# Peptides against a protein of PDB entry 3NZW, part 30

Target 1, 212 residues: chain A of PDB entry 3NZW
Amino acid sequence: TTTLAFRFQGGIIVAVDSRATAGNWVASQTVKKVIEINPFLLGTMAGGAADCQFWETWLGSQCRLHELREKERISVAAASKILSNLVYQYKGAGLSMGTMICGYTRKEGPTIYYVDSDGTRLKGDIFCVGSGQTFAYGVLDSNYKWDLSVEDALYLGKRSILAAAHRDAYSGGSVNLYHVTEDGWIYHGNHDVGELFWKVKEEEGSFNNVIG
Target 2, 222 residues: chain B of PDB entry 3NZW
Amino acid sequence: QFNPYGDNGGTILGIAGEDFAVLAGDTRNITDYSINSRYEPKVFDCGDNIVMSANGFAADGDALVKRFKNSVKWYHFDHNDKKLSINSAARNIQHLLYGKRFFPYYVHTIIAGLDEDGKGAVYSFDPVGSYEREQCRAGGAAASLIMPFLDNQVNFKNQYEPGTNGKVKKPLKYLSVEEVIKLVRDSFTSATERHIQVGDGLEILIVTKDGVRKEFYELKRD

## One batch from the design tools (peptide; made by RFdiffusion4, then SolubleMPNN)

Design b1_p12_1_s1 (from b1_p12_1, 7 letters changed)
Fold by OpenDDE base, seed 1:
Structure b1_p12_1_s1 (fold): chain B 212 residues (1-212), chain C 222 residues (1-222), chain A 12 residues (1-12)
Amino acid sequence: as target 1 above (212 residues)
Amino acid sequence: as target 2 above (222 residues)
Amino acid sequence: LNFPPAVQEWWL
């Protein structure tokens, strides 16, 4: 898996691959690694598929209950804390989760929290999570700046996941891309790596280690 | 060291069509190299036009299917005989599986049916309850032999339109029930040739708006 | 628990 999220002047970019594996077996190329909790809040998934899917779905329910009870959308801080508290209760039980909770509230603005099954909860501007995270960081860190246009930011997110999909055997399939703004998240499509790779290679003159 | 799990072999396969879905399984049940049964069905009609198979350790599979059937029953009791939708069934099965997260059912679960729009649906589950809706899925002993074939023949992976220099993918299209049945039969006959845990018989459950139909075909018995 | 690849839990 490779997931990433970063804050920039235009909000938040979230990009993820779609491969699931079972050892050496490619279990799926089409897994949804982003949960749409509400129109303003996303969760990303890395680690055990069932752990992530189950508990982030549960998180969605908790967030909805918050809205019903408090008549206000849950904050990104509170949502991430709920998940963090939950996984911490299971510390040592063998859960495997690397998650990012990304969203926008008027109080917080665009916000990203990293939450993992070790009990770590971090607020930050840039995170890459998964087996391919280092590959994604290599591209993302080299090109990131706060003042990116929305177009450039979307491309950078997509391009970073593509790099990881290329180098990480456990990442691939497609890139799912999101842009989060004050008006909520916008889905920017599913980009098959097989097609995207060649397009990017041609347009950039990159990936010269691969002969076309 | 004691292993609480057995492996009863077998293989299952689900394919969704436009207005139908198919879930097939061989009828061989084995332990190690011994055939326990040449006809032990592992694909079940669970009611509400949902068919289910949990392949791997048969004791766990049977237990899971029974629990799900019971869940369907109670769903009707609690909700005035409301039909359980396939997506709700999938969520329910996730909870059944994940409820044993730390002592999992040793099975690959596939369900098939129609979604609320009448479209064919196949859901597959890992042993601990992650699930995904897909057009096709193979599970069990020969899944590694069949799944790549399905990628190629159902989802047309690595196929391109002739004369396009590999620039135009073969377009996705739904397969007819007849085409799906052919693919299922070819899959299982091929798997039977190369896997000792697959054979004897093939039972196919076809789900349409009119209900569940069963077909049976002989496989090699050696 | 050691699952065979065919029945192994999925990882992301």
Scores: peptide ipSAE 0.440, ipTM 0.780, DockQ to the pose 0.725; fails the geometry check
Fold by OpenDDE base, seed 4:
Structure b1_p12_1_s1 (fold): chain B 212 residues (1-212), chain C 222 residues (1-222), chain A 12 residues (1-12)
Amino acid sequence: as target 1 above (212 residues)
Amino acid sequence: as target 2 above (222 residues)
Amino acid sequence: LNFPPAVQEWWL
């Protein structure tokens, strides 16, 4: 898996691959690694598929309950804290989760929290999570600027996942791309890595280690 | 060292059509190199037009299917005989599986039915309850032999329109029930030839708006 | 638990 999220002047970009594996077996190329908790809040999934899917769905329920009880959307801080508290209760039990909670509230603005099954909870502007995270960071860190246009930011997110999909055997399938703004998240499509790779190679003149 | 799990072999396969879905399984049950049964069905009609199979360790599979059938029964009791939708069934099965997260059911689970729009639906599960809706899925011993074939023949992977120099993919389309049955039969006959844990018989459950139909075919008894 | 590939847990 490779997931990433970063803040920039235009909000948040979230980009993820879609491969699931079972050892050397490619279990799926079409897994949704982003959960749409509400129109303003996203969760990303890395690690055990069931752990992430089950508990992030549970998180969605908790976020909805918060809205019902408090008559206000849950903050990104609170949502991430709920998940962090949960995984902490299971510490040592063998949960495997690397997640980013990304969203927008009027109080917080665009916000990203990293939460993992070790109990780590971090607020930050840039995170890459998964087996391909270092490959994504290589591209993302080299090109990231706060002042990126929305178009450039979307491309950078997509391109970073593509780099990871290329180098990480456990990442691939497609890139799912999101843009989060004050008006909520916008889905920017599913981009098959096979097609995207050749397109990017041609347009950029990159990936010269691969003969076309 | 004690192993709480067995492996009873077998293979299952689900394919969704436009207005139908198919879930098929061989009828061979094995332990190690011994055939326990040449006819032990592992695909079940669970009611509400939902068919289910949990392939791997048969004891766990049977337990899971029984629990799900009970879940359907209780759903009717609690909700005035409301039909359980396939998506709700999938969520319920996730909870059944994940409820044993720390001592999992040693199975690959597939269910098939119709979604609320009357479209064919196949859901597949890992042993601990992750699930995905797909057009097709193979599970069990010969899944690795069949799944790539399904990628090519159901999802038309690596197929292109003639005369386009590989620039235009073959368009996705739904297969007829006859075409699906043919693919299922070819899949299992082929798997039987190359996998010792697959054979004897093939049972196919076809789900349509009119209900569940069963078909049976002989497989090689080697 | 370590499962064989055919019934192994999915990882992301």
Scores: peptide ipSAE 0.443, ipTM 0.792, DockQ to the pose 0.688; fails the geometry check
Fold by OpenDDE base, seed 5:
Structure b1_p12_1_s1 (fold): chain B 212 residues (1-212), chain C 222 residues (1-222), chain A 12 residues (1-12)
Amino acid sequence: as target 1 above (212 residues)
Amino acid sequence: as target 2 above (222 residues)
Amino acid sequence: LNFPPAVQEWWL
């Protein structure tokens, strides 16, 4: 898996691959590694598929309950804290989760929290999470600026996942791309890595280690 | 070390069509190299136009299917005989599986039916309850032999329109029930040739708006 | 618990 999220002047970019594996077996190329909790809040998944899917879905329920009780959307801080508290209770039980909770509230603005099964909870501007995270960071860190245009930011997110898909055997399939603004998240499509790779190579003149 | 799990072999396969879905399984049940039964069905009609199979350790599979059938029963009691939708069934099965997260059911689970729009639906589960809706999925012993074939023949992977220099993919389309049955039969006959844990018989459950139909075909008995 | 690849849990 490779997931990433970063804040910039235009909000948040979230980009993820779609490969699941079971050992050397490619279990799926079409896994949804982003959960749409509500129109303003996203969760990303890395680690055990069931752990992430189950507990982030549970988190969605808790967020909805918050909204019903408080008549206000839950904050990104509170949502991420609920998940963090949950996994911390299971510490030592063998959960495997690397998650980012990304969203917008009027109170917080665009916000990203990293939460993992070790009990770590971090607020930050840039995170890459998964087996391919270092490959994504290599591209993302080299090109990141706060002042990126929305177009450039979307491309950078997509391009960073592509780099990871290229180098990490456990990442691939497609890139799912999101832009989070004050008006909520916008889905920017599913980009098959097989097609995207050749497009990017041609347009950039990159990936010269591959013949073609 | 004591291993609480067995492996009863076999293979299952689900394919969704436009207005139907199929879930198929061989009828061989084995332990190690011994055939326990040449006809032990592992694909079940669970009611509400939902068919289910949990392949791997048969004791766990049977337990899971029984629990799900009971869940359907209670769903009717609690919700005025409301039909359980396939997506709700999938969520329910996730909870059944994840409820044993720390002592999992040793199975690969597939369900098939129609979604609320009448479209064919196949859901597959890992042992601990992650699930995905797909057009096709193979599970069990020969899944690694069949799944690549399904990628090519159901989802048309690596197929391109002639004369386009590989620039235009073969368009996705739904397969007819007849085409799907052909693919299922070819999948299992081929798998039987290459895997010792697959064979004897093939049972196919076809789900349409009119209900569940069963078909049976002989496989090699070696 | 470890599972063989055929019925191994999925990882992301």
Scores: peptide ipSAE 0.444, ipTM 0.789, DockQ to the pose 0.663; fails the geometry check
Fold by OpenDDE base, seed 3:
Structure b1_p12_1_s1 (fold): chain B 212 residues (1-212), chain C 222 residues (1-222), chain A 12 residues (1-12)
Amino acid sequence: as target 1 above (212 residues)
Amino acid sequence: as target 2 above (222 residues)
Amino acid sequence: LNFPPAVQEWWL
């Protein structure tokens, strides 16, 4: 898996691959590694598929309950804390989760929290999470600027996942791309890595380690 | 170390069509190199036009299917005989599986039915409850032999339009029930030839708006 | 606990 999220002047970009594996077996190429908790809040998934899917779905329920009780959308801080508290209770039980809770509230603005099954909870501007995270960071860090246009930011997110999909055997399939603004998240499509790779290679003159 | 799990072999396969879905399984049940049964059905009609199979350790599979059937029953009791939708069934099964997260059911689970729009649906589960809706899925002993075939023949992977120099992919389209049955039969006959844990019989459950139909075919009994 | 490939837990 490779997931990433970063803040920039235009909000948040979230990009993820779609491969699931079971050992050396490619279990799926079409897994949804972003949970749409509500129109303003996303969760990303890395680690055990069931752990992530189950608990982030559960998180969605908790977030909805918060809205019902408090008559206000849950903050990104609170949502991430709920998940963090939950996984911390299971610390040592063998949960495997690397997640980013990304969203927008009027109080917080665009916000990203990293939460993992070790109990780590971090607020930050840039995170890459998964087996391919270092590959994604290589591209992302090299090109990231706060002042990126929305178009450039979307491309950078997509391109970073593509790099990871290329180098990480456990990442691939497609890139799912999101842009989070004050108006909520916008899905920017599913981009098959097989097609995207060749397009990017041609347009950039990159990936010269592969002969087309 | 004590291993509480067995492996009863077998293989299952689900394929979704436009207005139907199929879930098929062989009827062989084994332990190691011994055939326990040549006809032990492992694909079940669970009601509400949902068919289910949990393939791997049969004791766990049977337990899971029984629990799900009970869930369907209780869903009717609690919700005024409302039909359980296939997506809700999938969520329920996730909870059944994940409820044993730390002592998992040793099975690969597939369900098939129709979604709320009447479209064929196949959901597959890992042992601990991650699930995905797919057009096709193979599970069990010969899944590694069948799944790539399904990728090619159902999802048309690595197929391109002739004369396009590989620039245009073969377009996705739904398969007819007859085409799907052919693929299922070819899958299982082929798997039977190459895998000792697959054989004896093939039972196919076909789900349509009119209900569940069963078909049976003989496989090699060697 | 390790599962055989056919019934292994999915990882992301």
Scores: peptide ipSAE 0.443, ipTM 0.797, DockQ to the pose 0.714; fails the geometry check

Design b1_p12_1_s2 (from b1_p12_1, 6 letters changed)
Fold by OpenDDE base, seed 4:
Structure b1_p12_1_s2 (fold): chain B 212 residues (1-212), chain C 222 residues (1-222), chain A 12 residues (1-12)
Amino acid sequence: as target 1 above (212 residues)
Amino acid sequence: as target 2 above (222 residues)
Amino acid sequence: INFPPAVQEWWL
């Protein structure tokens, strides 16, 4: 898996691959690694598929309950804290989760929290999570600027996942791309890695280690 | 060292059509190199037009299917005989599986039915309850032999329109029930030839708006 | 628990 999220002047970009594996077996190429908790809040999934899917769905329920009880959307801080508290209760039990909670509230603005099954909870502007995270960071860190246009930011997110998909055997399938703004998240499509790779190679003149 | 799990082999396969879904399984049950049964069905009609199979360790599979059937029964009791939708069934099965997260059911689970729009639906589960809706899925011993075939023949992977120099993919389309049955039969006959844990018989459950139909075919008994 | 590939847990 490779997931990433970063803040920039235009909000948040979230990009993820879609491969699931079972050892050397490619279990799926079409897994949704982003959960749409509400129109303003996203969760990303890395690690055990069941752990992430189950508990992030549970998180969605908790976020909805918050809205019902408090008559206000949950903050990104609070949502991430709920998940962090949960995984901490299971510390040592063998949960495997690496997640980013990304969203927008009027109080917080665009916000990203990293939460993992070790109990780590971090607020930050840039995170890459998964077996391919270092490959994604290589591209993302080299090109990231706060002042990126929305178009450039979307491309950078997509391109970073593509780099990881290329180098990480456990990442691939497609890139799912999101843009989060004050008006909520916008889905920017599913981009098959096979097609995307050749397109990017041609347009950029990159990936010269692969003969076309 | 004590191993709480067994492996009873077998293979299952689900394919969704436009207005139908198919879930098929062989009827061989084995332990190690011994055939326990040549006819032990592992695909079940669970009611509400939902068919289910949990392939792997048969004891766990049977337990899971029984629990799900009970869940369907209780759903009717609690909700005035409301039909359980396939998506709700999938969520319920996730909870059944994940409820044993730390001592999992040693099974690959597939269910098939119709979604609320009357479209064919196949859901597959890992042993601990992650699930995905797909057009097709193979599970069990010969899944690795069948799944790539399904990628090519159901989802038309690596197929292109003639005369386009590989620039235009073959368009996705739904297969007829006859075409699906043919693919299922070819899949299992082929798997039987190459996998010792697959054979004896093939049972196919076809789900349509009219209900569940069963078909049976002989497989090689080697 | 380590599962064989055919029934192994999915990882992301």
Scores: peptide ipSAE 0.427, ipTM 0.792, DockQ to the pose 0.695; fails the geometry check
Fold by OpenDDE base, seed 3:
Structure b1_p12_1_s2 (fold): chain B 212 residues (1-212), chain C 222 residues (1-222), chain A 12 residues (1-12)
Amino acid sequence: as target 1 above (212 residues)
Amino acid sequence: as target 2 above (222 residues)
Amino acid sequence: INFPPAVQEWWL
């Protein structure tokens, strides 16, 4: 898996691959690694598929309950804290989760929290999470600027996942791309890595390690 | 170290069509190299036009299916005989599986039915409850032999339009029930030839708006 | 618990 999220002047970009594995077996190429908790809040998934899917779905329920009780959308801080508290209770039990809770509230603005099954909870501007995270960071860090246009930011997110999909055997399938603004998240499509790779290679003159 | 799990072999396969879905399984039950039964059905009609199979350790599979059937029953009791939708069934099964997260059911679970729009649906589960809706899925002993075939023949992977120099993919289209049945039969006959844990019989459950139909075919009994 | 490939837990 490779997931990433970063803040920039235009909000938040979230990009993820779609491969699931079971050992050396490619279990799926079409897994949704972003949970749409609400129109303003996303969760990303890395680690055990069931752990992530189950608990982030559970988180969605908790977030909805918060809205019902408080008549206000839950903050990104609070949502991430709920998940963090939950996984911390299971510390040592063998949960495997690397997640980013990304969203926008009027109070917080665009916000990203990293939460993992070790109990780590971090607020930050840039995170890459998964087996391919280092590959994604290589591209992302090299090209990231706060002042990126939305178009450039979307491309950078997509391109970073593509790099990871290329180098990480456990990442691939497609890139799912999101842009989070004050108006909520916008899905920017599913981009098959096979097609995307050749397109990017041709347009950039990159990936010269592969002979087309 | 004590291993509470067994492996009873077998293989299952789900394929979704436009207005139907199929879930098929062989009827062989084995332990190691011994055939326990040549006819032990492992694909079940669970009501509400949902068919289910949990393939792997049969004791766990049976337990899971029974629990799900009970869940369907209770759903009717609690919700005025409302039909359980296939997506809700999938969520329920996730909870059943994940409820044993730390002592998992040793099974690969597939359900098939129709979604709320009447479209064929197949959901597959890992042992601990991650699930995904797919057009096709093979599970069990010969899944590694069948799944790539399904990728090619159902999802048309690595197929291109002739004369396009590989630039235009073969378009996705739904398969007819007859085509799907052919693929299922070919899958299992092929798997039977190459895998000792697959054989004896093939039971196919076909889900349509009219209900669940069963078909049976003999497989190699060697 | 190590599952056989066909019934292994999915990882992301």
Scores: peptide ipSAE 0.433, ipTM 0.796, DockQ to the pose 0.729; fails the geometry check
Fold by OpenDDE base, seed 1:
Structure b1_p12_1_s2 (fold): chain B 212 residues (1-212), chain C 222 residues (1-222), chain A 12 residues (1-12)
Amino acid sequence: as target 1 above (212 residues)
Amino acid sequence: as target 2 above (222 residues)
Amino acid sequence: INFPPAVQEWWL
């Protein structure tokens, strides 16, 4: 898996691959690694598929209950804390989760929290999470700046996941891309790596280690 | 060291069509190299036009299917005989599986049916309850032999339109029930040739708006 | 618990 999220002047970019594996077996190429909790809040998934899917779905329910009880959308801080508290209760039990909770509230603005099954909860501007995270960081860190246009930011997110999909055997399939703004998240499509790779290679003149 | 799990082999396969879905399984039940039964069905009609198979350790599979059937029963009791939708069934099965997260059912679960729009649906589950809706999925002993074939023949992976220099993919299209049945039969006959835990018989459950139909075909018995 | 590849839990 490779997931990433970063804050920039235009909000938040979230990009993820879609491969699931079972050892050497490619279990799926089409897994949804982003949960749409509400129109303003996303969760990303890395680690055990069932752990992430189950508990982030549960998180969605908790967030909805918050809205019903408090008559206000849950904050990104609170949502991430709920998940963090939950996984911390299971510390040592063997959960495997690397998650990012990304969203926008008027109180917080665009916000990203990293939450993992070790009990770590971090607020930050840039996170890459998964087996391919270092590959994604290589591209993302090299090109990131706060003042990216929305177009450039979307491309950078997509391009970073593509790099990881190329180098990480456990990442691939497609890139799912999101842009989060004050108006909520916008889905920017599913980009098959098989097609995207060649397009990017041609347009950039990159990936010269591969002969087309 | 005691291993609480057995492996009863077998293979299952689900394919969703436009207005139907198919879930198929061989009828061989084996332990190691010994055939326990040549006809032990592992694909079940669970009611509400949902068919289910949990392939791997048969004891766990049977237990899971029974629990799900019971869940369907109670769903009707609690909700005035409301039909359980396939997506709700999938969520329910996730909870059944994840409820044993730390002592999992040793099975690959596939369900098939129609979604609320009448479209064919196949859901597959890992042993601990992650699930995904897909057009096709193979599970069990020969899944590694069949799944690549399905990628190619159902989802047309690595196929391109002739004369396009590999620039135009073969377009996705739904397969007819007849085409799906052919693919299922070819899959299982091929798997039977190369895997000792697959064979004897093939039972196919076809789900349409009119209900569940069963077909049976002989497989090699050696 | 060690699952065979065909029945192994999925990882992301």
Scores: peptide ipSAE 0.421, ipTM 0.780, DockQ to the pose 0.729; fails the geometry check
Fold by OpenDDE base, seed 2:
Structure b1_p12_1_s2 (fold): chain B 212 residues (1-212), chain C 222 residues (1-222), chain A 12 residues (1-12)
Amino acid sequence: as target 1 above (212 residues)
Amino acid sequence: as target 2 above (222 residues)
Amino acid sequence: INFPPAVQEWWL
């Protein structure tokens, strides 16, 4: 898996691959690794598929309950804390989760929290999470600027996942791309890695390690 | 050291059509190199137009299916005989599986039915309850032999329109029930040739708006 | 618990 999220002048970009594996077996190429908790809040998934899917779905329920009880959308800080507290209770039990909670509230603005199954909870501007995270960081860190246009930011997110899909055997399938603004998240499509690779190679003159 | 799990072999396969879905499984049950039964059905009609199979360790599979059937029954009791939708069934099965997260059911679970729009639906589960809706899925012993075939023949992977120099992919289209049955039969006959844990018989459950139909075909008994 | 590849849990 490779997931990433970063803040920039235009909000938040979230990009993820879609491969699931079971050992050497490619279990799926079409897994949804982003949960849409509400129109302003996203969760990303890396690690055990069931752990992530189950508990982030549970988180969604908790966020909805908060909204019903408090008549206000939950903050990104509170949502991420709920998940962090939950996984901490299972510390040592063998859960495997690497998640990013990304969203916008009027109180916080665009916000990203990293939460993992070790109980780590971090607020930050840039995170890459998964087996391909280092490959994504290589591209992302090299080109990241706060002042990126929305178009350039979307491309950078997509391009970083593509790089990870190319180098990480456990990442691939497609890129799912999101842009989060004050008006909520916008889905920017599913981009098949096979097609995207050749397009990018041709347009950039990149990936010269592949002859074709 | 004592191993609480067994492996009863077998293979299952689900394919969703436009207005139907199929879930198929061989009827061979094995332990190690011994055939326990040549006809032990592992695909079940669970009511509400949902068919289910949990392939791997048969004791766990049977337990899971039994629990799900019971869940359907209680759903009717609690909700005035409301039909359980396939998506709700999938969520319920996730909870059944994940409820044993630390002592999992040793099974690959597939369910098939119709979604709320009447379209064919197949859901696949890992042993601990992650799930995904897909057009097709193979599970069990010969899944690695069948799944690539389905990628090619159901999802048309690596196929391009002639004369386009590989620039235009073969378009996705729904397959007819007859075409799907052909693919299922070819899948299992091929798997039987190359895998010792697959064979004897093939049972196919076809779900349509009119209910569940069963078909049976002989497989190699070697 | 270790599962064989055919019935192994999925990883992302």
Scores: peptide ipSAE 0.437, ipTM 0.798, DockQ to the pose 0.673; fails the geometry check

